# Ledger of designs, part 19: peptides against a protein of PDB entry 5HB3

Target 1, 150 residues: chain A of PDB entry 5HB3
Amino acid sequence: RQMQDRCMSEYNQRIRNAPEGSIDPFRMACYKIIGRCDLSNRSLDGLQTDVNDWIWLQFNLARETDRSLELAGESYGLAELQASIREIGLKHFPKTAAEDTNGSFGMFFYLQILAGMFEQAIAYLYPFSYVDAVHFAIALTYYGLLRPVD

## One batch from the design tools (peptide; aimed at target 1 F93 M107)

Design b1_p16_4_s4 (made by RFdiffusion4, then SolubleMPNN; from b1_p16_4, 8 letters changed)
Fold by OpenDDE base, seed 1:
Structure b1_p16_4_s4 (fold): chain B 150 residues (1-150), chain A 16 residues (1-16)
Amino acid sequence: as target 1 above (150 residues)
Amino acid sequence: SQLDKLLQEAFAKLAE
């Protein structure tokens, strides 16, 4: 707790008082990940990140925090991450095979799988590649991750 | 590359 408070204080002080361009983005990232500072901003400014970096960050930030213990009112868990992925999917990924010009459906499938949205991921993949969807469904069922809806 | 850019933009907006 003392470490978290210290991280928060340093993070806020640097954001407010540091000259523009003088802040080490890696240090700020550490404050965000370790200190859970400013969780409302889930981007890493000044760093070149790809989708893998982004999703990694989201998982690290998405801690099952007992809502009762987080004083700052900022709770970011798996449910919020899943909601974010759903929103991204609606805005930026094809809904049907006819809309898919770049083969980007696989990336959205991947994001859903990572976020534990297994049923939705399989349902999404099926119209693009029914064979792959069936194989993944079998595998997920075998590991007890897919709940077959009767 | 284009997908990465789109995703980055989307993530940036979600982070706001």
Scores: peptide ipSAE 0.030, ipTM 0.563, DockQ to the pose 0.082
OpenDDE base, seeds 2, 3, 4, 5: peptide ipSAE 0.026, 0.027, 0.027, 0.029; ipTM 0.591, 0.634, 0.617, 0.569

Design b1_p16_5 (made by RFdiffusion4)
Pose (drawn by RFdiffusion4):
Structure b1_p16_5 (pose): chain A 150 residues (1-150), chain P 16 residues (1-16)
Amino acid sequence: as target 1 above (150 residues)
Amino acid sequence: SWDELFEHLKPLISAL
């Protein structure tokens, strides 16, 4: 309780609202991770990072809590992460094979798998490659990670 | 595990 309060306040007063270009970029990153500061802006600004670093941070900052009481601030768990993956799908990725030329649909399928959006990931992939969708569903069903119809 | 799956997918995602 103490450290979360001290770390959150320290980050707001002495880093976010500090002179720009003065604080080490990696240090700000270390605070955002360790203290889960500013869950509203989950980015790695000031660092030479790629899409994998961004993806990693989304999951790294995610935490699951019993759905019984409040958290300090706004919660960020698998549910909120999935909601974010969904909007990225509508905005940046195609739904039909006609909209895809480079083979990028695979990235969104990969994102949905990482977030545990198994039903949605298989349904999304089938139009692009029914063969792979059929077999990935078999792999998931074998371990019990695919909700079937009654 | 998640980390193992994610490390496996990183080269595939970077190729896109």

Design b1_p16_5_s1 (made by RFdiffusion4, then SolubleMPNN; from b1_p16_5, 6 letters changed)
Fold by OpenDDE base, seed 4:
Structure b1_p16_5_s1 (fold): chain B 150 residues (1-150), chain A 16 residues (1-16)
Amino acid sequence: as target 1 above (150 residues)
Amino acid sequence: SLEELFEKLKPKILSL
């Protein structure tokens, strides 16, 4: 708790008082990750990030905390992450094979799998790659992650 | 915002 409070204090102080461009983005990233500062902004400013960095950050910031104990009013858990991924999918990824010009469907499939959205991931993949969807469905079923609809 | 982040990541996502 003391370390988190210190990280939060330093983060807030730097965000408010540091001249633009003087802040070490890696240091700020450390404060954000360790201190869970400013959970409304789940990005690492000033760093070159990719989708893997983004999803890694989301999982690191996501906590299944008892909502009753969260003093800070900002809760971010798996449900919120899943909601975010759904929203991203609706806005930025192809919905049909005809809309897929760049093969980006695989990335959205990957994000859904990482977030535990297995049924939705398979359903999404099916129209793009039938064979792959079947293979993943078999694998997920084998591991007990897909519940076959009775 | 998540949208801004994804817009920034979109070129990278599409290049993967």
Scores: peptide ipSAE 0.027, ipTM 0.625, DockQ to the pose 0.104
OpenDDE base, seeds 1, 2, 3, 5: peptide ipSAE 0.025, 0.023, 0.011, 0.021; ipTM 0.546, 0.592, 0.475, 0.591

Design b1_p16_5_s2 (made by RFdiffusion4, then SolubleMPNN; from b1_p16_5, 6 letters changed)
Fold by OpenDDE base, seed 4:
Structure b1_p16_5_s2 (fold): chain B 150 residues (1-150), chain A 16 residues (1-16)
Amino acid sequence: as target 1 above (150 residues)
Amino acid sequence: SFEELFEELKPKILSL
């Protein structure tokens, strides 16, 4: 708690008082990840990030905190991440093969897999690529990640 | 590429 409070204080102070561009983006990332500062901002400003970096950040931010200790507004867990990914999918990814113009379905599939949304990922992939969906379903089942729905 | 696709989607993803 004391470390977190200190991180938050330093983070807030730097955001408010530091000249633009003077803040080490890596330091800010540390405050965000370690100190859980400004969790509403789910990006790392000033860093070149790819999809893996983004999802990694989301997972790090999505800590299972004891719900009892976190102020009701700051709880971001796996469920919230999954909800965010669902929302991203609904807004920005093709829902059907007919809507897919650039093959972006694969990225959404990838995000769902990374977020542990295995059943949904397979279900999503199936209309785009039957063969791939079956292959992934087999693999996920093999690893015990996909539960066969009876 | 996957990376190019993400760069295109990144602003949209981050706006959520």
Scores: peptide ipSAE 0.227, ipTM 0.838, DockQ to the pose 0.067
OpenDDE base, seeds 1, 2, 3, 5: peptide ipSAE 0.224, 0.223, 0.223, 0.225; ipTM 0.836, 0.834, 0.835, 0.835

Design b1_p16_5_s3 (made by RFdiffusion4, then SolubleMPNN; from b1_p16_5, 6 letters changed)
Fold by OpenDDE base, seed 1:
Structure b1_p16_5_s3 (fold): chain B 150 residues (1-150), chain A 16 residues (1-16)
Amino acid sequence: as target 1 above (150 residues)
Amino acid sequence: SFEELFEALKPKILSL
């Protein structure tokens, strides 16, 4: 608790008082990940991040900390991450093969898989690539990650 | 590429 309070204090002080461009973005990332500072801001300014970095960050932010111990009152867990991915999908990814002009369906499938949304991911992939959906379904079933609906 | 697509979507994704 004392460490978290200290991290929050240092984070807030740096954001407010540090000259532009003087803040080490990696240090700020550490405050966010370890100190759980400013969890509402999901971007890491000053860092070049790809999709893997983004999703990794989201998973780290989604740590089930004992909600009772989080002073900031911001609870962000796996459920919230999955909800965010669903929202992203609804807003920015094709819903049908006819809407897919750039092959972006694969990215949304990938994000859903990483977030543990296996059934939804397979259901989403199926109309875009039947063969791939079947192969992934078989693999996920083999590893016990996909529960076939009886 | 997958990376280029993500970069194009990144501002939209982060705004959510």
Scores: peptide ipSAE 0.194, ipTM 0.817, DockQ to the pose 0.065
OpenDDE base, seeds 2, 3, 4, 5: peptide ipSAE 0.183, 0.177, 0.190, 0.189; ipTM 0.810, 0.805, 0.816, 0.816

Design b1_p16_5_s4 (made by RFdiffusion4, then SolubleMPNN; from b1_p16_5, 7 letters changed)
Fold by OpenDDE base, seed 4:
Order: sequence, then structure tokens, then C-alpha cells
Structure b1_p16_5_s4 (fold): chain B 150 residues (1-150), chain A 16 residues (1-16)
Amino acid sequence: as target 1 above (150 residues)
Amino acid sequence: SLEELFNELKPKILSL
């Protein structure tokens, strides 16, 4: 608790008072991840990040623990993350192969898999790549992650 | 590349 409080204090002080560009982005990232500061902003500003970095951050910030136990007073669970990914998909990714101009369907499939949205991921992939969807479905079923429809 | 694709989508994704 003391460490978290200190992180929050330092984060708030720096974000409010530091000149633009003077803050070490890595330090700010540490405050966010360790101190759970400003969880409404689920990005690492000033850092070059890829999809893996982004999703890693989302998982680190997401907690399924009881909201009453969250010291930061902010809670964001797996369900909210999955909802966010769904929204991202609806807004920014192709729905059909005909809409896919740059092969971005694979990225959204990847995000869904990482977020544990297995049924949705397979359903999404199916119209883009039937063979791949079947292969992933078999694999997910083998690991007990995909429930076969009775 | 996957990285290039994400970089293109990143501003859109992070705007949510």
C-alpha cells in the first residue's frame, strides 16, 4: 500500500507539473503498471509499442479480483477487456473477406485468442480462412478451451 | 508486416 500510494503521488505530480517531453516514458509506465495509476488510460505514451505490448499491458491492468480489494479504486476485469476487444473489432476490423484489403483479419483473430475469446475468434476467422479456422478449432478443443456445441 | 499493420491501427485502437 505504501509503495502504491507513493507511486500514485509521484505519478500525479509528474503528469501535472512536469514540462512536456521531460518525463521518462519508462518511469511513467512503471507507475502505471506497478502503482496502478490512471487505469482509464490503458496506453504507454511516449513508447514505441506493438500489438504484443498493447495486449500485455491490457492483461496487466485487468484484474478479476473483487473491486473492494483493488487499492487503486479502479477496476478493469477480463470481461471489460473482452468487451473492449469486441468493440475494437466492430469499429476497425473487416467483417468479411471482401472488406479485408490489408490482411488485418489475422490481427483481430490474434487479439481475440489472447483475450480468451475462443469461440468468437474461430467464428470470426472462418469466413477468411476455413482451413485455419478448422485447425485452430481442433487445437482449442484438444486443450479444452473450445466447448463443442452439443 | 504485422508490426506495420499494428502501427497503422494503433491510433484507432487506442482511441477507444
Scores: peptide ipSAE 0.142, ipTM 0.771, DockQ to the pose 0.069
OpenDDE base, seeds 1, 2, 3, 5: peptide ipSAE 0.139, 0.137, 0.131, 0.136; ipTM 0.773, 0.766, 0.756, 0.770

Design b1_p16_6 (made by RFdiffusion4)
Pose (drawn by RFdiffusion4):
Structure b1_p16_6 (pose): chain A 150 residues (1-150), chain P 16 residues (1-16)
Amino acid sequence: as target 1 above (150 residues)
Amino acid sequence: AYAEFEEELYAKLTAE
């Protein structure tokens, strides 16, 4: 309780609202991770990072809590992470094979799998490659990670 | 080509 308050306040007063270009980029990153500061802006600004670093951070900052009482601030768990993956799908990725030329649909399928969006990931992949979708569904069904119809 | 796509995707995600 103490450390979360001290770390959150320290980050707001003496880092976010501090002179720009003065604070080490990695240090700001360490505070965002350790203290989960500013869950509203889950980015790694000031660092040479790629898409995998961004994906990692989304999951790294995610935490699951019992759905019974409040958290300090806004919650960020698997549910919120999935909601974010969904909107990235509509904005940046195609739904039909006609919209895809480079083979990028595989990235969104990969993102949905990471987030545990198994039903949606398989349904998304089938139009691009029914063979792979059929077999990935078999792999998931074997371990019990695919909700079937009654 | 795919590496270029990943770079464009990352730039777009960072801009949001």

Design b1_p16_6_s1 (made by RFdiffusion4, then SolubleMPNN; from b1_p16_6, 8 letters changed)
Fold by OpenDDE base, seed 4:
Structure b1_p16_6_s1 (fold): chain B 150 residues (1-150), chain A 16 residues (1-16)
Amino acid sequence: as target 1 above (150 residues)
Amino acid sequence: TLEEFKKELLEKLKAE
């Protein structure tokens, strides 16, 4: 708590008072991750990043906890993350096999699985890869994460 | 390519 509070304080101070571009982007990243500062901006500026870094950040910032217990000044829960992923899918990923020109469907499937969107993930994967969808469905069912239709 | 897609996707995601 003390460390987090300090991070928030320093973040706010630096954002307001430091010259533009003078702040170490790695330090700012630490403030965001540890201090959970400015969660409305879930990206890391000034760093050489890839999509994996972005994914990592999203899931680190998300908290599947009661917001009342959140120690950070801002909260970002699973519901918000799931909504975000859904929107990303609608905007940026192929909806059918015919639209898939680069094999990106697997990435969206992966995102949905990470976010616990199991039913949607399987439904999405099915038209792209029947075999894979069935295998995942079996596994998810085994762990009680997917309920078979009666 | 998939790699190109990933790069493009990242840029789009950062812009949102």
Scores: peptide ipSAE 0.544, ipTM 0.928, DockQ to the pose 0.846
OpenDDE base, seeds 1, 2, 3, 5: peptide ipSAE 0.536, 0.542, 0.538, 0.542; ipTM 0.927, 0.928, 0.927, 0.928

Design b1_p16_6_s2 (made by RFdiffusion4, then SolubleMPNN; from b1_p16_6, 10 letters changed)
Fold by OpenDDE base, seed 3:
Order: C-alpha cells, then sequence, then structure tokens
Structure b1_p16_6_s2 (fold): chain B 150 residues (1-150), chain A 16 residues (1-16)
C-alpha cells in the first residue's frame, strides 16, 4: 500500500507538472506495472513495443483480486483477458485456412495458449494444421491441461 | 506480410 501510494503520487505529480516529453517512459511503465497506476490505459506510451510486449503487459496487469483492494477501483483478471483474446480472434484473425493470407493463425493459437485457453486453441489450430493440433493435444493432455472429452 | 499484420494489430489493440 505504501509503495502504491507513493507511485500514484509521483505518477500524478509528473503527469500534471512535468513538461511534455520530459518523463522517462520506462519510469512511467514502472508506475503502471508495479504501482498499478492508471490501469484504464493498458498500453505503454513512448516505448517501442510489439505484440509480445502487449500480451505480457496484459498478463501482468491482470489480477484476480477484490476490487476494493485495488487503488484504481478496477477489477481485471484472467477471465477478462481471455474474453479479450477471444474478441481479438474474432476481429483480426482468420477463421479458416482459406482466409489465412499472412500465416497469422499460429499467432492466435499462441495467444490462446498463453491465456490458458487450451481447448479453444487446439480447436482453432486443427483446421489449419491437424498434425500440429494433434501433437499439441497429446502434450497438453499429458500435462493435465486439456480436457478432450468436455 | 506477417510482420505488417503484427504491426497493424498492435496499433489496433493499443487504440482500444
Amino acid sequence: as target 1 above (150 residues)
Amino acid sequence: SLEAFKEQLLKELQAE
């Protein structure tokens, strides 16, 4: 709590008082990730990032905690992230091999795996590469992560 | 290209 309060105070002070562009973007990232400041903005401004960085950030910001314990008054957990990934898939990724022009299906498969959406990931991958889907299914089942009969 | 797709996707994700 003390650390969070300090981070929030410094964050707010800098946002309000510092000249534009004078704040170290890495420091601001620390305020967001460690201090959980301004969680409504789930991006890191002023940094060169990629999709992997974005997904990493989403996971780090996700918490299954009581909203009352959050300084920002927000609750965003794994379930919400999974829902977001699902929506991303619907909007941006190919549904069939015929729609795949960029070979991006593997990326969506990867995102789903990271988010623990194993059954959905395998189901998605199967029409693109049934061999790979079967191999992953075997492995996931072995580790108790896949529920093939459900 | 796949890289172009990733870049565009990131922009869209960050805008949401």
Scores: peptide ipSAE 0.413, ipTM 0.892, DockQ to the pose 0.755
OpenDDE base, seeds 1, 2, 4, 5: peptide ipSAE 0.367, 0.373, 0.364, 0.374; ipTM 0.876, 0.877, 0.874, 0.877

Design b1_p16_6_s3 (made by RFdiffusion4, then SolubleMPNN; from b1_p16_6, 9 letters changed)
Fold by OpenDDE base, seed 3:
Structure b1_p16_6_s3 (fold): chain B 150 residues (1-150), chain A 16 residues (1-16)
Amino acid sequence: as target 1 above (150 residues)
Amino acid sequence: SLKEFQKQLLEKLKAE
């Protein structure tokens, strides 16, 4: 739309013409989140953030829309986010209790839950904490988010 | 520590 084009134009002008480091990082964040500018960079530079901020950003940048309605090269939905979370798990998180040195398994479980990957989250948690996995499975089933296997 | 792990993870995620 015209609004998006205007935002992109303003963003491009600022990035090209402003002295390095002079742009307010919060303003840049607004261009990214509201204006959807430079979506290839899925981080907020110049801001002190944590993992919760990161995942919040990923969800906000993701759109559950038909790819045919989006501009070429900027399609990123829940499926792509889930794929990213899966890759993050494979690269950076322990796969077994024996590999867990920092107790980080709960964090990956948390990320999977946020991304709606409930079956995978429970399956992942089970070998680390049987009791917790069972309790979460019961809760998720109660809310209709987990399908019991017949 | 878990806190340090989270920090390192965030840096890795931002680099992707």
Scores: peptide ipSAE 0.413, ipTM 0.895, DockQ to the pose 0.788
OpenDDE base, seeds 1, 2, 4, 5: peptide ipSAE 0.403, 0.406, 0.401, 0.408; ipTM 0.892, 0.893, 0.892, 0.894

Design b1_p16_7 (made by RFdiffusion4)
Pose (drawn by RFdiffusion4):
Structure b1_p16_7 (pose): chain A 150 residues (1-150), chain P 16 residues (1-16)
Amino acid sequence: as target 1 above (150 residues)
Amino acid sequence: SAYLDEKLAEYFASLE
């Protein structure tokens, strides 16, 4: 309780609202991770990072809590992470094979799998490659990670 | 976010 309060406040007063270009980029990153500061802006600004670093941060900052009482601030768990993956899908990725030329649909399928969006990931992949979708569903069903129809 | 748009743009450019 103490450390979360001290770390959150320290980050707001002495880093976010501090002179720009003064604070080490990696240090700000270490605070955002360790203290989960500013879950509203989950980015790695000031660092040479790629899409995999962004993806990692989304999961790294995610935490699951019993759905019984409040958290300090706004919650960020698998549910919120999935909601974010969904909008990225509508905005940046195609739904039909006609919209895809480079083979990028695989990235969104990969994102949905990471987030545990198994039903949606298989349904999304089938129009691009029914063969792979059929077999990935078999792999998931074998371990019990695919909700079937009654 | 703008940060994500940039990273995805770099990712899509790598497929060209």

Design b1_p16_7_s1 (made by RFdiffusion4, then SolubleMPNN; from b1_p16_7, 5 letters changed)
Fold by OpenDDE base, seed 5:
Structure b1_p16_7_s1 (fold): chain B 150 residues (1-150), chain A 16 residues (1-16)
Amino acid sequence: as target 1 above (150 residues)
Amino acid sequence: SDQLDKLLQEYFASLE
């Protein structure tokens, strides 16, 4: 809590007082990740990142915590992440097998699995790869993460 | 949003 307060204080001071572009992007990243500052912007501006970095960031920022316990005033939990993933899916990923041109469906499936959207993930994967969908469904069911469908 | 779009574009390009 003390660390978070310090991060927020420093973050706010730097945003207000530092010239544009003068702030170390890595430092800002630390404030975001550790201090949970400015969670409305869930990107690392000024850093060379890839999609894996983005994924890592989203899941690190997401917290399954009671909103009442978050001192940062902004809550970003799993539900918000799931909503973001749904939006990303609609915008960037093939909706049907017929739209798939490069096999990117796997990434969206992966994102949904990571976010605990198991039923949606399996349903999404099924038309792209029947065999894989069945295998994942079996595994998820075994671990009690997927309810069997009649 | 713009950053993610770029990242995804790069990712998709890598799949080609």
Scores: peptide ipSAE 0.311, ipTM 0.863, DockQ to the pose 0.874
OpenDDE base, seeds 1, 2, 3, 4: peptide ipSAE 0.262, 0.271, 0.309, 0.267; ipTM 0.828, 0.836, 0.864, 0.832

Design b1_p16_7_s2 (made by RFdiffusion4, then SolubleMPNN; from b1_p16_7, 6 letters changed)
Fold by OpenDDE base, seed 2:
Structure b1_p16_7_s2 (fold): chain B 150 residues (1-150), chain A 16 residues (1-16)
Amino acid sequence: as target 1 above (150 residues)
Amino acid sequence: SSQLDRLLNEYFQSLE
């Protein structure tokens, strides 16, 4: 708590008082990740990022913490991340094997797995690659992450 | 997320 408060103070001071472009973007990223500062802004300005960087950030920001311990309004949960992944799935990724033109289904499967959407991920993958879906299902079941269907 | 949209578009372009 004390560290978080300190980070918040520093973050607010710098963002308000520092000349534009003078703040180290990596430092700001640290304030966001460690200090949980300004979680409403889930982007890292001034940094070159890719999808992997984005998803890593979202998971870190979406870490399940007791909301009562967080500052009011500074919460972003796994549920919201999962909702975002569902949304982008509908928008950007093939829904059926027939719609697959570039093999991008694997990325959506990957994002779903990372977000803990195991059942949905397996169901999604199955029509694209039945063998892979079965293998992942077995593995996830073995580790207790997927409930077998009776 | 607009950022994710952009990043995904960049990803898709990389697949071409």
Scores: peptide ipSAE 0.288, ipTM 0.838, DockQ to the pose 0.759
OpenDDE base, seeds 1, 3, 4, 5: peptide ipSAE 0.284, 0.287, 0.283, 0.281; ipTM 0.836, 0.836, 0.837, 0.835

Design b1_p16_7_s3 (made by RFdiffusion4, then SolubleMPNN; from b1_p16_7 with A2S Y3A E6K K7L)
Fold by OpenDDE base, seed 5:
Structure b1_p16_7_s3 (fold): chain B 150 residues (1-150), chain A 16 residues (1-16)
Amino acid sequence: as target 1 above (150 residues)
Amino acid sequence: SSALDKLLAEYFASLE
């Protein structure tokens, strides 16, 4: 908490005093990740990132145990992440095998798995790859992550 | 998110 407070103070000072774009993007990333500063902006400006970097950042920011330490309006949890994954799925990923032109369904499956959306992930994968869906369902069930329907 | 949209666009482009 002491570190977070210090980071927040430094972050606010730099935002106020530094010209726009003059702050080292890596330093700003540290303030965001370690200090949890400005969580309303869930991106790393000025850094080249990919989808894996994005999802890593979202998980890093999605800390339910630390919500009590966060300022009002600067909270991000697993539920919000899951909602975001649903939204991008609807906008960007194929909904059926017939819509699949480039095999991107696997990425959306991957994102859902990472976000703990196991039942939805399996249901999504099934029409694209029956065999893979069954295998993942078995594995997830074995580890207690997927609840079988009686 | 516009940032995510860009990242996804880049990802999809890499699949082509």
Scores: peptide ipSAE 0.284, ipTM 0.835, DockQ to the pose 0.872
OpenDDE base, seeds 1, 2, 3, 4: peptide ipSAE 0.277, 0.282, 0.280, 0.282; ipTM 0.831, 0.835, 0.834, 0.835

Design b1_p16_7_s4 (made by RFdiffusion4, then SolubleMPNN; from b1_p16_7, 9 letters changed)
Fold by OpenDDE base, seed 5:
Structure b1_p16_7_s4 (fold): chain B 150 residues (1-150), chain A 16 residues (1-16)
Amino acid sequence: as target 1 above (150 residues)
Amino acid sequence: SEELDKLLEKAFQSLL
């Protein structure tokens, strides 16, 4: 708690008072991750990040908070992350094999798997790669992550 | 893959 309070204080001080271009983006990233500062902004400013960095950050910032204990603050958990992945999918990824120009369907499948959206991931993959969808479905069922329709 | 990552990064930044 003391460390979090210190991180929050330093983060707020730097973001408001530091001269333009003088902020170390890695230091600010540390404050965001460790101190959980400014959770409404889940990006790392001034850093070149890829999809893996993005998804890693989302999972680190996402916490299972008991909703009963959440004061009026912004909550960010797995459900919100899954909603974000769904929105990204609708906006930026191909819906059919005919729309796929660069093989990006695999990345969206990967993101859904990481977010625990197993049924949706398999359903999405099926029209792009039937064989792969079946293999993943079998594997997920074996590990108890996919519920077979009774 | 790198080009796709850049495209997705831009897309994600617009959602955040």
Scores: peptide ipSAE 0.033, ipTM 0.665, DockQ to the pose 0.094
OpenDDE base, seeds 1, 2, 3, 4: peptide ipSAE 0.031, 0.031, 0.030, 0.032; ipTM 0.684, 0.692, 0.669, 0.677; seed 4 fails the geometry check

Design b1_p16_8 (made by RFdiffusion4)
Pose (drawn by RFdiffusion4):
Structure b1_p16_8 (pose): chain A 150 residues (1-150), chain P 16 residues (1-16)
Amino acid sequence: as target 1 above (150 residues)
Amino acid sequence: AELEEIEAEFWERLTA
């Protein structure tokens, strides 16, 4: 309780609202991770990072809590992470084979799998490659990670 | 190489 309060406040006063270009980029990153500061802006600004670094941070900052009482601030768990993956899908990725030329649909399928969006990931992949979708569903069903129809 | 190009393209759109 103490450390979360001290770390959150320290980050707001002495880092976010501090002179720009003065604070080490990695240090700000270390605070965002350790203290989960500013869950509203889950980015790695000021660092040479790629899409995999961004994906990693989304999960790294995600935490699951019992759905019984409040958290300090806004919650960020698998549910919120999935909601974020969904909007990226509509905005940046195609839904039909006609919209895809480079083979990028695989990235969104990969994102949905990471987030545990198994039903949606298989349904999304089938129009691009029914063969792979059929077999990935078999792999998931074997371990019990695919909700079937009654 | 192909995957890296796809990732770069997606990264550019995401950070634009």

Design b1_p16_8_s1 (made by RFdiffusion4, then SolubleMPNN; from b1_p16_8, 11 letters changed)
Fold by OpenDDE base, seed 2:
Structure b1_p16_8_s1 (fold): chain B 150 residues (1-150), chain A 16 residues (1-16)
Amino acid sequence: as target 1 above (150 residues)
Amino acid sequence: SLEQERKKAFFEKLTS
């Protein structure tokens, strides 16, 4: 708690009062990750990042904790992340095989799987790759992660 | 690779 409070204090102080360009982006990233500061902004400005970094960040920030136990003033959980993934899917990924021009459906499938959206992921994948969807469905069912349709 | 290109393209969309 003490560390958390310190992080928040320093984060707020620096982001508001520091001269432009003087903030160490790595330090700010630490405040974000460790201190969970400013969870509404889930990007790391001033850093060279890639999609893997983004994914890692999103899932690390999306803590599945009781809100009463959240040390930060803001909470961001798996549900919010799942909602974000849905939104991303709607905006940036093909909804049908006919809309698929570059085979990007796999990325959205991947994100859904990572987020535990198994039923939706399989349903999404099915029209793009029947065989793969069936195989994943079997596997997920075997491990008790997929609820079979009656 | 094709996969890398897809990831890059996706990331660009996310950060836009």
Scores: peptide ipSAE 0.144, ipTM 0.796, DockQ to the pose 0.845
OpenDDE base, seeds 1, 3, 4, 5: peptide ipSAE 0.059, 0.069, 0.057, 0.052; ipTM 0.719, 0.730, 0.715, 0.712

Design b1_p16_8_s2 (made by RFdiffusion4, then SolubleMPNN; from b1_p16_8, 8 letters changed)
Fold by OpenDDE base, seed 4:
Structure b1_p16_8_s2 (fold): chain B 150 residues (1-150), chain A 16 residues (1-16)
Amino acid sequence: as target 1 above (150 residues)
Amino acid sequence: SKLEEIKQEFFKKLTS
């Protein structure tokens, strides 16, 4: 894509040649999102962001495309995103109901669902709310997203 | 809301 190539070119030029802090953070964000530049850094520096922005960015950048078609030369797909979410879970979310003090388990469950980690999501949710876990399991099974254990 | 609090706390951890 012409636009993507342009973004990559401009991004590379600016990141190398522009004085620190002189680049418009919004412009850089555009380069990252459209041009998929510097996918190793999945954050928007210099911008006031919130959790919604973060979530949006992660899933926007994660693409299941042929690597040969990736103009940025970097590959970041669903598998990598899932790995990241798993690590986030290990670091920042309760592992058991006893560790849950603020109900944050739901957020991690949500992230896992978004990332298509259905089996893991259900398994995670069960000790916190078995009723909800069962309901979600039924729903996911209905849509063919969860394979029941024989 | 409780949800907002959870989101804020999570984001704080992510950005720390």
Scores: peptide ipSAE 0.324, ipTM 0.869, DockQ to the pose 0.944
OpenDDE base, seeds 1, 2, 3, 5: peptide ipSAE 0.304, 0.310, 0.075, 0.125; ipTM 0.860, 0.864, 0.671, 0.737; seed 5 fails the geometry check

